Peptides against a protein of PDB entry 3VZA. Designs and how they scored, part 105

Target 1, 98 residues: chain A of PDB entry 3VZA
Amino acid sequence: RVERLCKSKELFEERLGLEIRRIHNEQLQFIFRHIDHKDPDKPYMFTLSINEQGDYEVTSCTPPLDCISEFQLKVRETNNFSAFIANIRKAFTALSFK
Target 2, 62 residues: chain B of PDB entry 3VZA
Amino acid sequence: AAYVTQLYYKISRIDWDYEVEPARIKGIHYGPDIAQPINMDSSHHSRCFISDYLWSLVPTAW

## One batch from the design tools (peptide; made by RFdiffusion4, then SolubleMPNN)

Design b2_p21_6_s2 (from b2_p21_6, 9 letters changed)
Fold by OpenDDE base, seed 2:
Structure b2_p21_6_s2 (fold): chain B 98 residues (1-98), chain C 62 residues (1-62), chain A 21 residues (1-21)
Amino acid sequence: as target 1 above (98 residues)
Amino acid sequence: as target 2 above (62 residues)
Amino acid sequence: EVVIHEEVPNADPSLLQKLLE
């Protein structure tokens, strides 16, 4: 049911601190919050597309992650999208400790 | 919303209980072998703690 | 239109494509 789907989205956004948005040029924007405990609303985000080869491609990452290219390679190899997103969040978390 | 919620499930492997009080974070996390219940009182935790906890359920092994 | 819970941890790129449409 539509109401449940809407509620589900809201619950995931708040509880995971992850918002997923469609943006221009056939991209998805993943926005993490609740990363920095001192600044819970500070966004950590990346954008993702599927390139002409059909592979996941990170088109931006803010703040930048030095491991993002490796993660892109790993998700292409494994197709483990869950681990991909989780590892990115883990990396953002590590970055928040400076 | 159907596709995005499906994506959330593929990412987190969490299925929420949608018929509980708003302050109750209740659901099931489906791991590779077993399912674990989620049952938290949101009033007892910070938003960051809740998110960190839920993400801790998600394996990072490729 | 229904949400399908896949048991396999790997995600199908087709899902992302559907989200992009």
Scores: peptide ipSAE 0.240, ipTM 0.921, DockQ to the pose 0.057
Fold by OpenDDE base, seed 3:
Structure b2_p21_6_s2 (fold): chain B 98 residues (1-98), chain C 62 residues (1-62), chain A 21 residues (1-21)
Amino acid sequence: as target 1 above (98 residues)
Amino acid sequence: as target 2 above (62 residues)
Amino acid sequence: EVVIHEEVPNADPSLLQKLLE
């Protein structure tokens, strides 16, 4: 079971190009790769925490996204975490062409 | 790893087939309406293409 | 520690919290 879980994590990381880490100050770091086809290993990342109110809070975004604050609002309103992450990746993808 | 894999599923709605050879990307994407099979030969595609394709399965509507 | 798949697209703060612990 543990072996399967580890394999699952590795498959998701490679296939989705998304790594999820726990970092300092009770935050999750989401690292996207495979965004820039010319530089597949270039990371696009943001960090996320749960604030005192229990709401999702983006604590950093690198490179910065103008839409990230709006997405934070949207995920709080809709509670659609999947769309939240997918839209961030979409935004990073668009940014990679600029 | 259990919780992170759950998170990956909540994000992607993809369930992998773990009983195939490493070069085969096989699984199921569970959309709101239908379940879509995934079956790719990784040797035929770039890593970026594979990721882009898989993410294209994930709805972006809020 | 059991992987449970949920068909609801809703976010699960408790899951994230577990990852933060």
Scores: peptide ipSAE 0.231, ipTM 0.921, DockQ to the pose 0.059; fails the geometry check
Fold by OpenDDE base, seed 4:
Structure b2_p21_6_s2 (fold): chain B 98 residues (1-98), chain C 62 residues (1-62), chain A 21 residues (1-21)
Amino acid sequence: as target 1 above (98 residues)
Amino acid sequence: as target 2 above (62 residues)
Amino acid sequence: EVVIHEEVPNADPSLLQKLLE
């Protein structure tokens, strides 16, 4: 079971180009790769926490996204975390073309 | 690893087939209305193309 | 280990909390 879980994590990381890490101060770091086709290993990342109100809070975004605050609002309203992450990736993708 | 894999599923709604050869990307994406099979030969595509394709399966509607 | 098997249309923030613990 442990071996299967490890394999699952590795498959998701490679295939989705998304790494998820726990970092200091009770935060999750989401690292997207495979965004820039000319530089597949270039990371696009954001960090996320749950604040004292219990709401999702983006604590950093590199490179910065103009839409990240709106997405934070939307995920709090809808609780659609999947769409939240997918929209962030979409925004990073759009940014990579500039 | 159990929690992170669950998070990956909640994000992507993808369930992998772990019993196939490494070069075969096989699984199922569970959309809101339909389930779509995934079956790709990774040797035929770039890493970026594969990721873009898989993410294209994930709805962005709030 | 506890694995959440229930699936709902919206995300469960408790999963993230468990990851942060």
Scores: peptide ipSAE 0.238, ipTM 0.920, DockQ to the pose 0.056
Fold by OpenDDE base, seed 1:
Structure b2_p21_6_s2 (fold): chain B 98 residues (1-98), chain C 62 residues (1-62), chain A 21 residues (1-21)
Amino acid sequence: as target 1 above (98 residues)
Amino acid sequence: as target 2 above (62 residues)
Amino acid sequence: EVVIHEEVPNADPSLLQKLLE
């Protein structure tokens, strides 16, 4: 089971180009790669925490996204975490074309 | 790794087939209405194309 | 340049668990 779980994590990281890490101060770091076809290893990342009210809070975003605050509001309203992550990736992809 | 793999499924709704050869990307995406099989030869595509395709399966509607 | 912080060893999984709720 442990071997299967490790393999699963590696497959998701490579195929989705998304790494998820636990970092200091009770945060999750989401690192997207495979965004820029000209530079597949270029990272696009954001960090996430749960604030004192129990709500999702984006604590950093690099490169910055104008829409990130709106997405934070939307995920709090809908609890659609999947759409939250997918929309962030879409926004990063749009940045790569500028 | 159990927690993070659960999170990956929560995000992507993809379940991989772990018994195939490394070059084969095989699995199932579970959409809200239907299940979509995934079956790709990774040697025929760039890493970016593969990722873009897989993410295209994930709904962005809130 | 994007600075990627390394994963904290033996970190509490409570945040991730909350995300899975």
Scores: peptide ipSAE 0.192, ipTM 0.913, DockQ to the pose 0.877

Design b2_p21_6_s3 (from b2_p21_6, 8 letters changed)
Fold by OpenDDE base, seed 5:
Structure b2_p21_6_s3 (fold): chain B 98 residues (1-98), chain C 62 residues (1-62), chain A 21 residues (1-21)
Amino acid sequence: as target 1 above (98 residues)
Amino acid sequence: as target 2 above (62 residues)
Amino acid sequence: EVVIHEEVENADPSLLEKLLE
């Protein structure tokens, strides 16, 4: 089972270009790669926590996204975590063309 | 690792086929309507193309 | 600034559990 779980994580990381890290202060760091076709290893990332009210909170975003606050509101309203992550990736992709 | 893999599924709705050669990207995407098979030869595509394609399967509607 | 933080091993699963509820 451990071997299968490790393989699964590796497949997702490589194929989606998304790494998920448990980091300090009860946060998750989401690291997107494969965004810039000219520099596939360039990271686009954000960190996430759950605040005292129980709401999703983006604690950092690099590079900054103007839409991140709106996405945080949307995920709190809809609980659609999949759309939340997918929209962030789409926004990072759009940013890479600027 | 179990929680992280579950999170990947929650995000992507993809279930991989683990019994194929490493160069074969095979699995199933479970969308809200119908399940869609994934079957790609990774040697024929760039890493960025593969990721873009897989993410295109994930709905962005809230 | 691009900062990739160190992954914490054996971290409390509470955050992940909440995300997966």
Scores: peptide ipSAE 0.541, ipTM 0.953, DockQ to the pose 0.835
Fold by OpenDDE base, seed 1:
Structure b2_p21_6_s3 (fold): chain B 98 residues (1-98), chain C 62 residues (1-62), chain A 21 residues (1-21)
Amino acid sequence: as target 1 above (98 residues)
Amino acid sequence: as target 2 above (62 residues)
Amino acid sequence: EVVIHEEVENADPSLLEKLLE
């Protein structure tokens, strides 16, 4: 089972181009790659925590996204975490064309 | 690792087939209405194309 | 600035658990 879990993580990382790290101060770092077709290894990332009110909070975003605050509001309203992550990737993708 | 893999499923709704050869990307995407089979030969596509395609399966509607 | 933080090992799973609720 442990080997399967490790393999699963590796497959998701490579195929989705998304790495998820547990980092300091009870945060997660989401690292997107495979965004820029001309530079597939270029990282697009954000960090996430849960604040004192129990709400999702984006603590950093690199490169910055104008829409990130709106997405944070939307995920708090809908609890649709899947759409939250997918929309962030979509926004990073759009940014890569500029 | 269990928590992270569960999070990947929560995000993508994809379940991989772990018994196929490494070059085969095989699995199932569980959408809100129907299950969509995934079956790709990775040697025929770029990493970016594969990722873009898989993410295209994930709804962005809130 | 591009900063990829180091993974913490054997940390409290509370955040992940909350995300999976």
Scores: peptide ipSAE 0.538, ipTM 0.952, DockQ to the pose 0.848
Fold by OpenDDE base, seed 2:
Structure b2_p21_6_s3 (fold): chain B 98 residues (1-98), chain C 62 residues (1-62), chain A 21 residues (1-21)
Amino acid sequence: as target 1 above (98 residues)
Amino acid sequence: as target 2 above (62 residues)
Amino acid sequence: EVVIHEEVENADPSLLEKLLE
């Protein structure tokens, strides 16, 4: 099972172009690649935590997204984490077109 | 890696077929109404196309 | 600034557990 889990992580990272890191201060870093077709390895990333109120909190976003605060609100309202991540990727994609 | 893989499923709702050759991207996306099979030859597509396609399966409606 | 943070090994799974609820 351990081998399967490791393989699973690798497959998701490569195929979705999404790396998820557990980082300092009880945060996750989400790193999107494969966004810019001209620069597939260029990272688009954000960090996430759960604040004292138990709400999802984006602690950083690089490059910045105008919509990130709205998405944070939406995920708090809906608890639709899948849509949250997907919308962020969509926004990064739009940003890559300048 | 158990929690991370679970998170990937929570995000993507994709379950991979781990028994196929590495060049084959095979799995199932579980949408709210219907399961969609995934079956791609990675050698025929760019990494960006593959990722874009897979993400296109994930609903963005809140 | 583009900063990819170091992964923390053997971290408490509390955050992930909460996300998976």
Scores: peptide ipSAE 0.542, ipTM 0.953, DockQ to the pose 0.867
Fold by OpenDDE base, seed 3:
Structure b2_p21_6_s3 (fold): chain B 98 residues (1-98), chain C 62 residues (1-62), chain A 21 residues (1-21)
Amino acid sequence: as target 1 above (98 residues)
Amino acid sequence: as target 2 above (62 residues)
Amino acid sequence: EVVIHEEVENADPSLLEKLLE
């Protein structure tokens, strides 16, 4: 069971180019790679927590995204976490073209 | 690890086939309407292309 | 600045649990 779970995580990390870390202060760090085809290992990342109100809160975003605040609002309204993450990746992709 | 893998599924709606050779990317994407099979030979594609393709399966509509 | 934070071992699963609700 544990072995399969570890394998699953590794497959997702490599295939989606998304690493999810449990970090300090009850946060998750989402690290996207494979965004820039010229630099596949370049990380694009954000951190996420749940605030006192129970809402999703982006605590950092590197590089910064102008749309991140809007996405945070949208995910709170829709509770569509999948679309939230996918839209962030889409935004990072657009940013990589500068 | 269990929670993280569950989160990956919640995000991507992809379930991998873990019993295939490492170079084979095989699984199922569960969309709201139709489940679509994934079956790629990773040796034929770049890492970025593979990721872009898989993410293209994930709806961005709120 | 690009900072990849260290993973916390034996962390409270509360955040992940909440995200999966």
Scores: peptide ipSAE 0.541, ipTM 0.953, DockQ to the pose 0.856

Design b2_p21_6_s4 (from b2_p21_6, 8 letters changed)
Fold by OpenDDE base, seed 3:
Structure b2_p21_6_s4 (fold): chain B 98 residues (1-98), chain C 62 residues (1-62), chain A 21 residues (1-21)
Amino acid sequence: as target 1 above (98 residues)
Amino acid sequence: as target 2 above (62 residues)
Amino acid sequence: EVVIHEEVENADPSLLEKLLK
């Protein structure tokens, strides 16, 4: 069971180019790679927590995204976490073209 | 690890086939209306292309 | 600045549990 779970995580990390870390202060760090085809290992990342009100809160975003606050609002309204993450990746992709 | 893998599924709606050779990317994407098979030879594609393709399966509509 | 934080071992699963609800 544990071995399969570890393998699953590795497959997702490599295939989606998304690493999810449990970090300090009850946060998750989402690290996207494979965004820039010229630099596949370049990380695009944000951190996420749940605030006192129970809402999703983006605590950092590197590089910064102008749309991140809007996405945070949208995910709170819709509770569509999948679309939230996918839209962030889409935004990072657009940013990589500068 | 269990929670993280569950989170990956919540995000991507992809379930991998873990019993295939490492170079084979095989699984199923579960969309709201249609389940679509995934079956790629990773040796034929770049890492970025593979990721872009898989993410293209994930709806961005709120 | 690009900072990849260290993973916390044996962390409380509360956040992940909340995200999965």
Scores: peptide ipSAE 0.541, ipTM 0.953, DockQ to the pose 0.866
Fold by OpenDDE base, seed 2:
Structure b2_p21_6_s4 (fold): chain B 98 residues (1-98), chain C 62 residues (1-62), chain A 21 residues (1-21)
Amino acid sequence: as target 1 above (98 residues)
Amino acid sequence: as target 2 above (62 residues)
Amino acid sequence: EVVIHEEVENADPSLLEKLLK
């Protein structure tokens, strides 16, 4: 099972172009690649935690997204984490077109 | 990696077929109403196309 | 600034557990 779990992570990272890191201060870093077709390795990333109120909190976003605060609100309201991540990727994609 | 892989499933709702050759991207996306099979030859597509396609399976409606 | 943070090994799974609920 351990071997499969490792393989699973690798497959998701490569195929979705999404790396998820557990980082300092009880945060996750989500790193999107494969966004810019001209620069597939360029990272688009954000960090996430759960604040004292138990709500999802985006602690950083690089590059910045105008919509990130709205998405944070939406995920708090809906608890639709999948849509949250997908919308962020969509926004990063739009940003890559300048 | 157990929690991370679970998170990937929570995000993507994709379950991979781990028994196929590395060049084959095979799995199932579990939508709310219907399961969609995934079956791609990675050698025929760019990494960006593959990722874009897979993400297109994930609903963005809140 | 583009900063990819170092992964924490053997961290408490509390955050992930909360996300998965």
Scores: peptide ipSAE 0.538, ipTM 0.953, DockQ to the pose 0.865
Fold by OpenDDE base, seed 5:
Structure b2_p21_6_s4 (fold): chain B 98 residues (1-98), chain C 62 residues (1-62), chain A 21 residues (1-21)
Amino acid sequence: as target 1 above (98 residues)
Amino acid sequence: as target 2 above (62 residues)
Amino acid sequence: EVVIHEEVENADPSLLEKLLK
């Protein structure tokens, strides 16, 4: 089972270009790669926590996204975590063309 | 690792086929309406193309 | 600034459990 779980994580990381890290202070760091076709290893990332009210909170975003606050509001309203992550990736992709 | 893999599924709704050669990207995407098979030869595509394609399967509607 | 933080091993699963609930 451990071997299968490790393989699964590796497949997701490589194929989606998304790494998920448990980091300090009860946060998750989401690291997107494969965004810039000219520099596939360039990271686009954000960190996430759950605040005292139980709401999703983006604690950092690099590079900054103007839409991140709106996405945080949307995920709190809809609980659609999948759309939340997918929209962030789409926004990072759009940013890479600027 | 179990929680992280579950999170990947929650995000992507993809279930991989683990019994194929490493160069074969095979699995199933479970959309809201129908399940869609994934079957790609990774040697024929760039890493960025593969990721873009897989993410295109994930709905962005809230 | 691009900072990739160190992954914490054997971290409390509380946050992940809340996300997956």
Scores: peptide ipSAE 0.537, ipTM 0.953, DockQ to the pose 0.832
Fold by OpenDDE base, seed 1:
Structure b2_p21_6_s4 (fold): chain B 98 residues (1-98), chain C 62 residues (1-62), chain A 21 residues (1-21)
Amino acid sequence: as target 1 above (98 residues)
Amino acid sequence: as target 2 above (62 residues)
Amino acid sequence: EVVIHEEVENADPSLLEKLLK
């Protein structure tokens, strides 16, 4: 089972181009790659925590996204975490064309 | 690792087939109304194309 | 600035559990 879990993580990382790290101060770092077709290894990332109110809070975003605050509001309203992450990737993708 | 893999499923709704050869990307995407099979030969596509395709399966509607 | 932080190793899954519920 442990080997399967490790393999699963590796497959998701490579195929989705998304690495999820548990980092300092009870945060997660989401690192997107495979965004820029001309530079597939270029990282697009954000960090996430849960604040004292129990709400998702984006603590950093690199490169910055104008829409990130709106997405944070939307995920708090809908609890649709999947759409939250997918929309962030979509926004990073749009940014890569500029 | 269990929590992270569960999070990947929560995000993507994809379940991989772990018994196929490494070059085969095989699995199932579980949408809200339909389950769609995934079956790709990775040697025929770029990493970016594969990722873009898989993410295209994930709804962005809130 | 591009900063990829170090992965931490601990037995407290509280954040992940909250995300998964």
Scores: peptide ipSAE 0.542, ipTM 0.953, DockQ to the pose 0.822

Design b2_p21_7_s1 (from b2_p21_7, 10 letters changed)
Fold by OpenDDE base, seed 5:
Structure b2_p21_7_s1 (fold): chain B 98 residues (1-98), chain C 62 residues (1-62), chain A 21 residues (1-21)
Amino acid sequence: as target 1 above (98 residues)
Amino acid sequence: as target 2 above (62 residues)
Amino acid sequence: MSEKELLKKIIEEEPVEEKEV
């Protein structure tokens, strides 16, 4: 069972180009790759925490996204975490077009 | 990594078929309406194309 | 389990990794 779980994580990381890390100060780091077709390994990432009020809080975004604060508001309003992540990836993809 | 894999499912709504060969990307996407099969030969596509395709299955409507 | 609860569980149980990518 543990073996399958490890395999599952690896498949998601490779196929979605999304890595999820636990980092310092009770935060998670979401790392997107496979965004820029000319540089597939280039990372696009943001960090996320759950603040004392229990709300999603983006603590960093690299490269920066103008829309990230709006997305944070939207996910707090809708609790649609899937759309939150998907929209961030969409925004990173748009950035890669320059 | 149980919680991480559960989170991946919550994000993507994809369930992989773990019994197929590594080059075969096979699974099921559970959309809001009808579940759709995923069945790709990874050797026919770039990593970026595969990721873009899979993410295209995920609704962006709030 | 909700996404928010999952995030809390990951933060609680997963080992801390280097933030540099």
Scores: peptide ipSAE 0.756, ipTM 0.960, DockQ to the pose 0.895
Fold by OpenDDE base, seed 3:
Structure b2_p21_7_s1 (fold): chain B 98 residues (1-98), chain C 62 residues (1-62), chain A 21 residues (1-21)
Amino acid sequence: as target 1 above (98 residues)
Amino acid sequence: as target 2 above (62 residues)
Amino acid sequence: MSEKELLKKIIEEEPVEEKEV
C-alpha cells in the first residue's frame, strides 16, 4: 500500500505538474510547474493555511497574482476547492505570457 | 501520502490506472456530467501539453 | 472527507518538507 501511495503521488505530481508540500507554521505549499512551455520546470507557487476562523487563507503567492484575493473570497463563499486551484493555475498560465 | 493523494483527487477528479506501462497515461476523469476516459501516449506530447490538457478537464466555474 | 479536513490532516501528519524550489 505504501508503495502504491508513493506511486500515486508521483503520478499526480508529474502529470498535473502540481506538488503539494507541508511547510512550517501549519501551511501547505502548492507548487505548479509545466506552466511555461519555454521553461517547464519554472515554479509558480502559493501557500495556504486554515486560519483560526476555519477559513482558507492564502499566505503567499509567487509570482504575485492580482486575482488571488478574489479567489480566496470565492472559495470561502463556494467551498469549491477544485475550482480554486484550477483558477489559480489558469491565472499563472496567463501570467506566463506577459 | 494517503491524504495528499485524496486531495489530488478532490482537486482533479482523476483516478489513474496504475497497472499500465509508464508511458501510458490512463485514467478516468469524473466530471459533473459523464465520466471521461483518459488514455494518452506520453511519448507523443510535451510535459506542458499533458498538464494543460489534464487541467482543461477541471471546471473553473465557481 | 472534506477538502478542509484533508488539508488539516496533511498539516497534522505529513512531514515538514522545506526544500529549495
Scores: peptide ipSAE 0.758, ipTM 0.961, DockQ to the pose 0.784
Fold by OpenDDE base, seed 4:
Structure b2_p21_7_s1 (fold): chain B 98 residues (1-98), chain C 62 residues (1-62), chain A 21 residues (1-21)
Amino acid sequence: as target 1 above (98 residues)
Amino acid sequence: as target 2 above (62 residues)
Amino acid sequence: MSEKELLKKIIEEEPVEEKEV
């Protein structure tokens, strides 16, 4: 089972091009790759925490997204974390074409 | 990595088939209305195409 | 377990990994 869990993580990382890391100060780092077809290894990332009020809080976004504050509001309202992540990826994808 | 893999499922709603050869990307995406099979030959696609395709399965409606 | 609860568990259990920029 441990072996499968390790394999599962690797499959998700490669196939979704999404790495999830725990970083300093009680934050998670979400790293998207495979965004830019001309530079598949270029990272697009944001960091996330649960603040003292228990709300999702984006603590950084690289490159910056104009829509990230709106997405933070939406995920707090809907609790749709899947849509939150998917919309961020969509926004990064749109940014990669500019 | 148990919690991380659970989070990946919460995000993607994809369940992989772990019994196939590495070059075969097989699984099931559990959408809100319908389950969709995933079955791709990774050697026939770029990494970016594969990722884009899989993410296209994930609804963006809030 | 909710996504929010999962995030908290990951923050508690996973080893710290800083991304090299």
Scores: peptide ipSAE 0.755, ipTM 0.961, DockQ to the pose 0.843
Fold by OpenDDE base, seed 1:
Structure b2_p21_7_s1 (fold): chain B 98 residues (1-98), chain C 62 residues (1-62), chain A 21 residues (1-21)
Amino acid sequence: as target 1 above (98 residues)
Amino acid sequence: as target 2 above (62 residues)
Amino acid sequence: MSEKELLKKIIEEEPVEEKEV
C-alpha cells in the first residue's frame, strides 16, 4: 500500500502539474507547472494556511494574482476547495498569456 | 503521502488505474453528474496538454 | 475528512520541505 501511495502522489504531480509541499510556519505550498507551454517547468505557486479562526488564508502568491483575494473570500464562503484550486490554475494560465 | 493523495482526489476527483503501462494515462473522473473514463497515450501529447486536459475536467463553479 | 481537515493533517505529519522552487 505504501508503494501505491508513493506512486499515486507521483502520478498526480506529473499529470496535474501540481506539487503540494509542507513548508515552515504551518503552511502548505501549492506549485503549478505545465502552465506555460513555452516553458513547462516554470512554477506558478501560492502558499496557504489555516488561520486561528479556522479559515483558509493565502499567505503568498507568485506571480501575484489580482483575483487571489476574491478567491480566498469565495472558498471561505463556499468551502469548495476544488474550485478554489482550479480557479487559481485558470488565473495563472491566463496570466501566462502575455 | 496518504493525506496528500486524498487531497489530490478531493481536488481533481480523479482515480488512477495503477496497473497499466507507465505511458498510459488511465483512470476515472468522478464528476457531479456522471463518471467519465480517462484513457490517453502520454507519448502522443505534451505535458502541458495533458495537464490542461485533466484540469478541464474540474468544475470551476463555486 | 474535509479538505480543511486534510490540510491540517498534512501540516502535522508531512516532512517540512524547502520553500524555494
Scores: peptide ipSAE 0.756, ipTM 0.960, DockQ to the pose 0.885

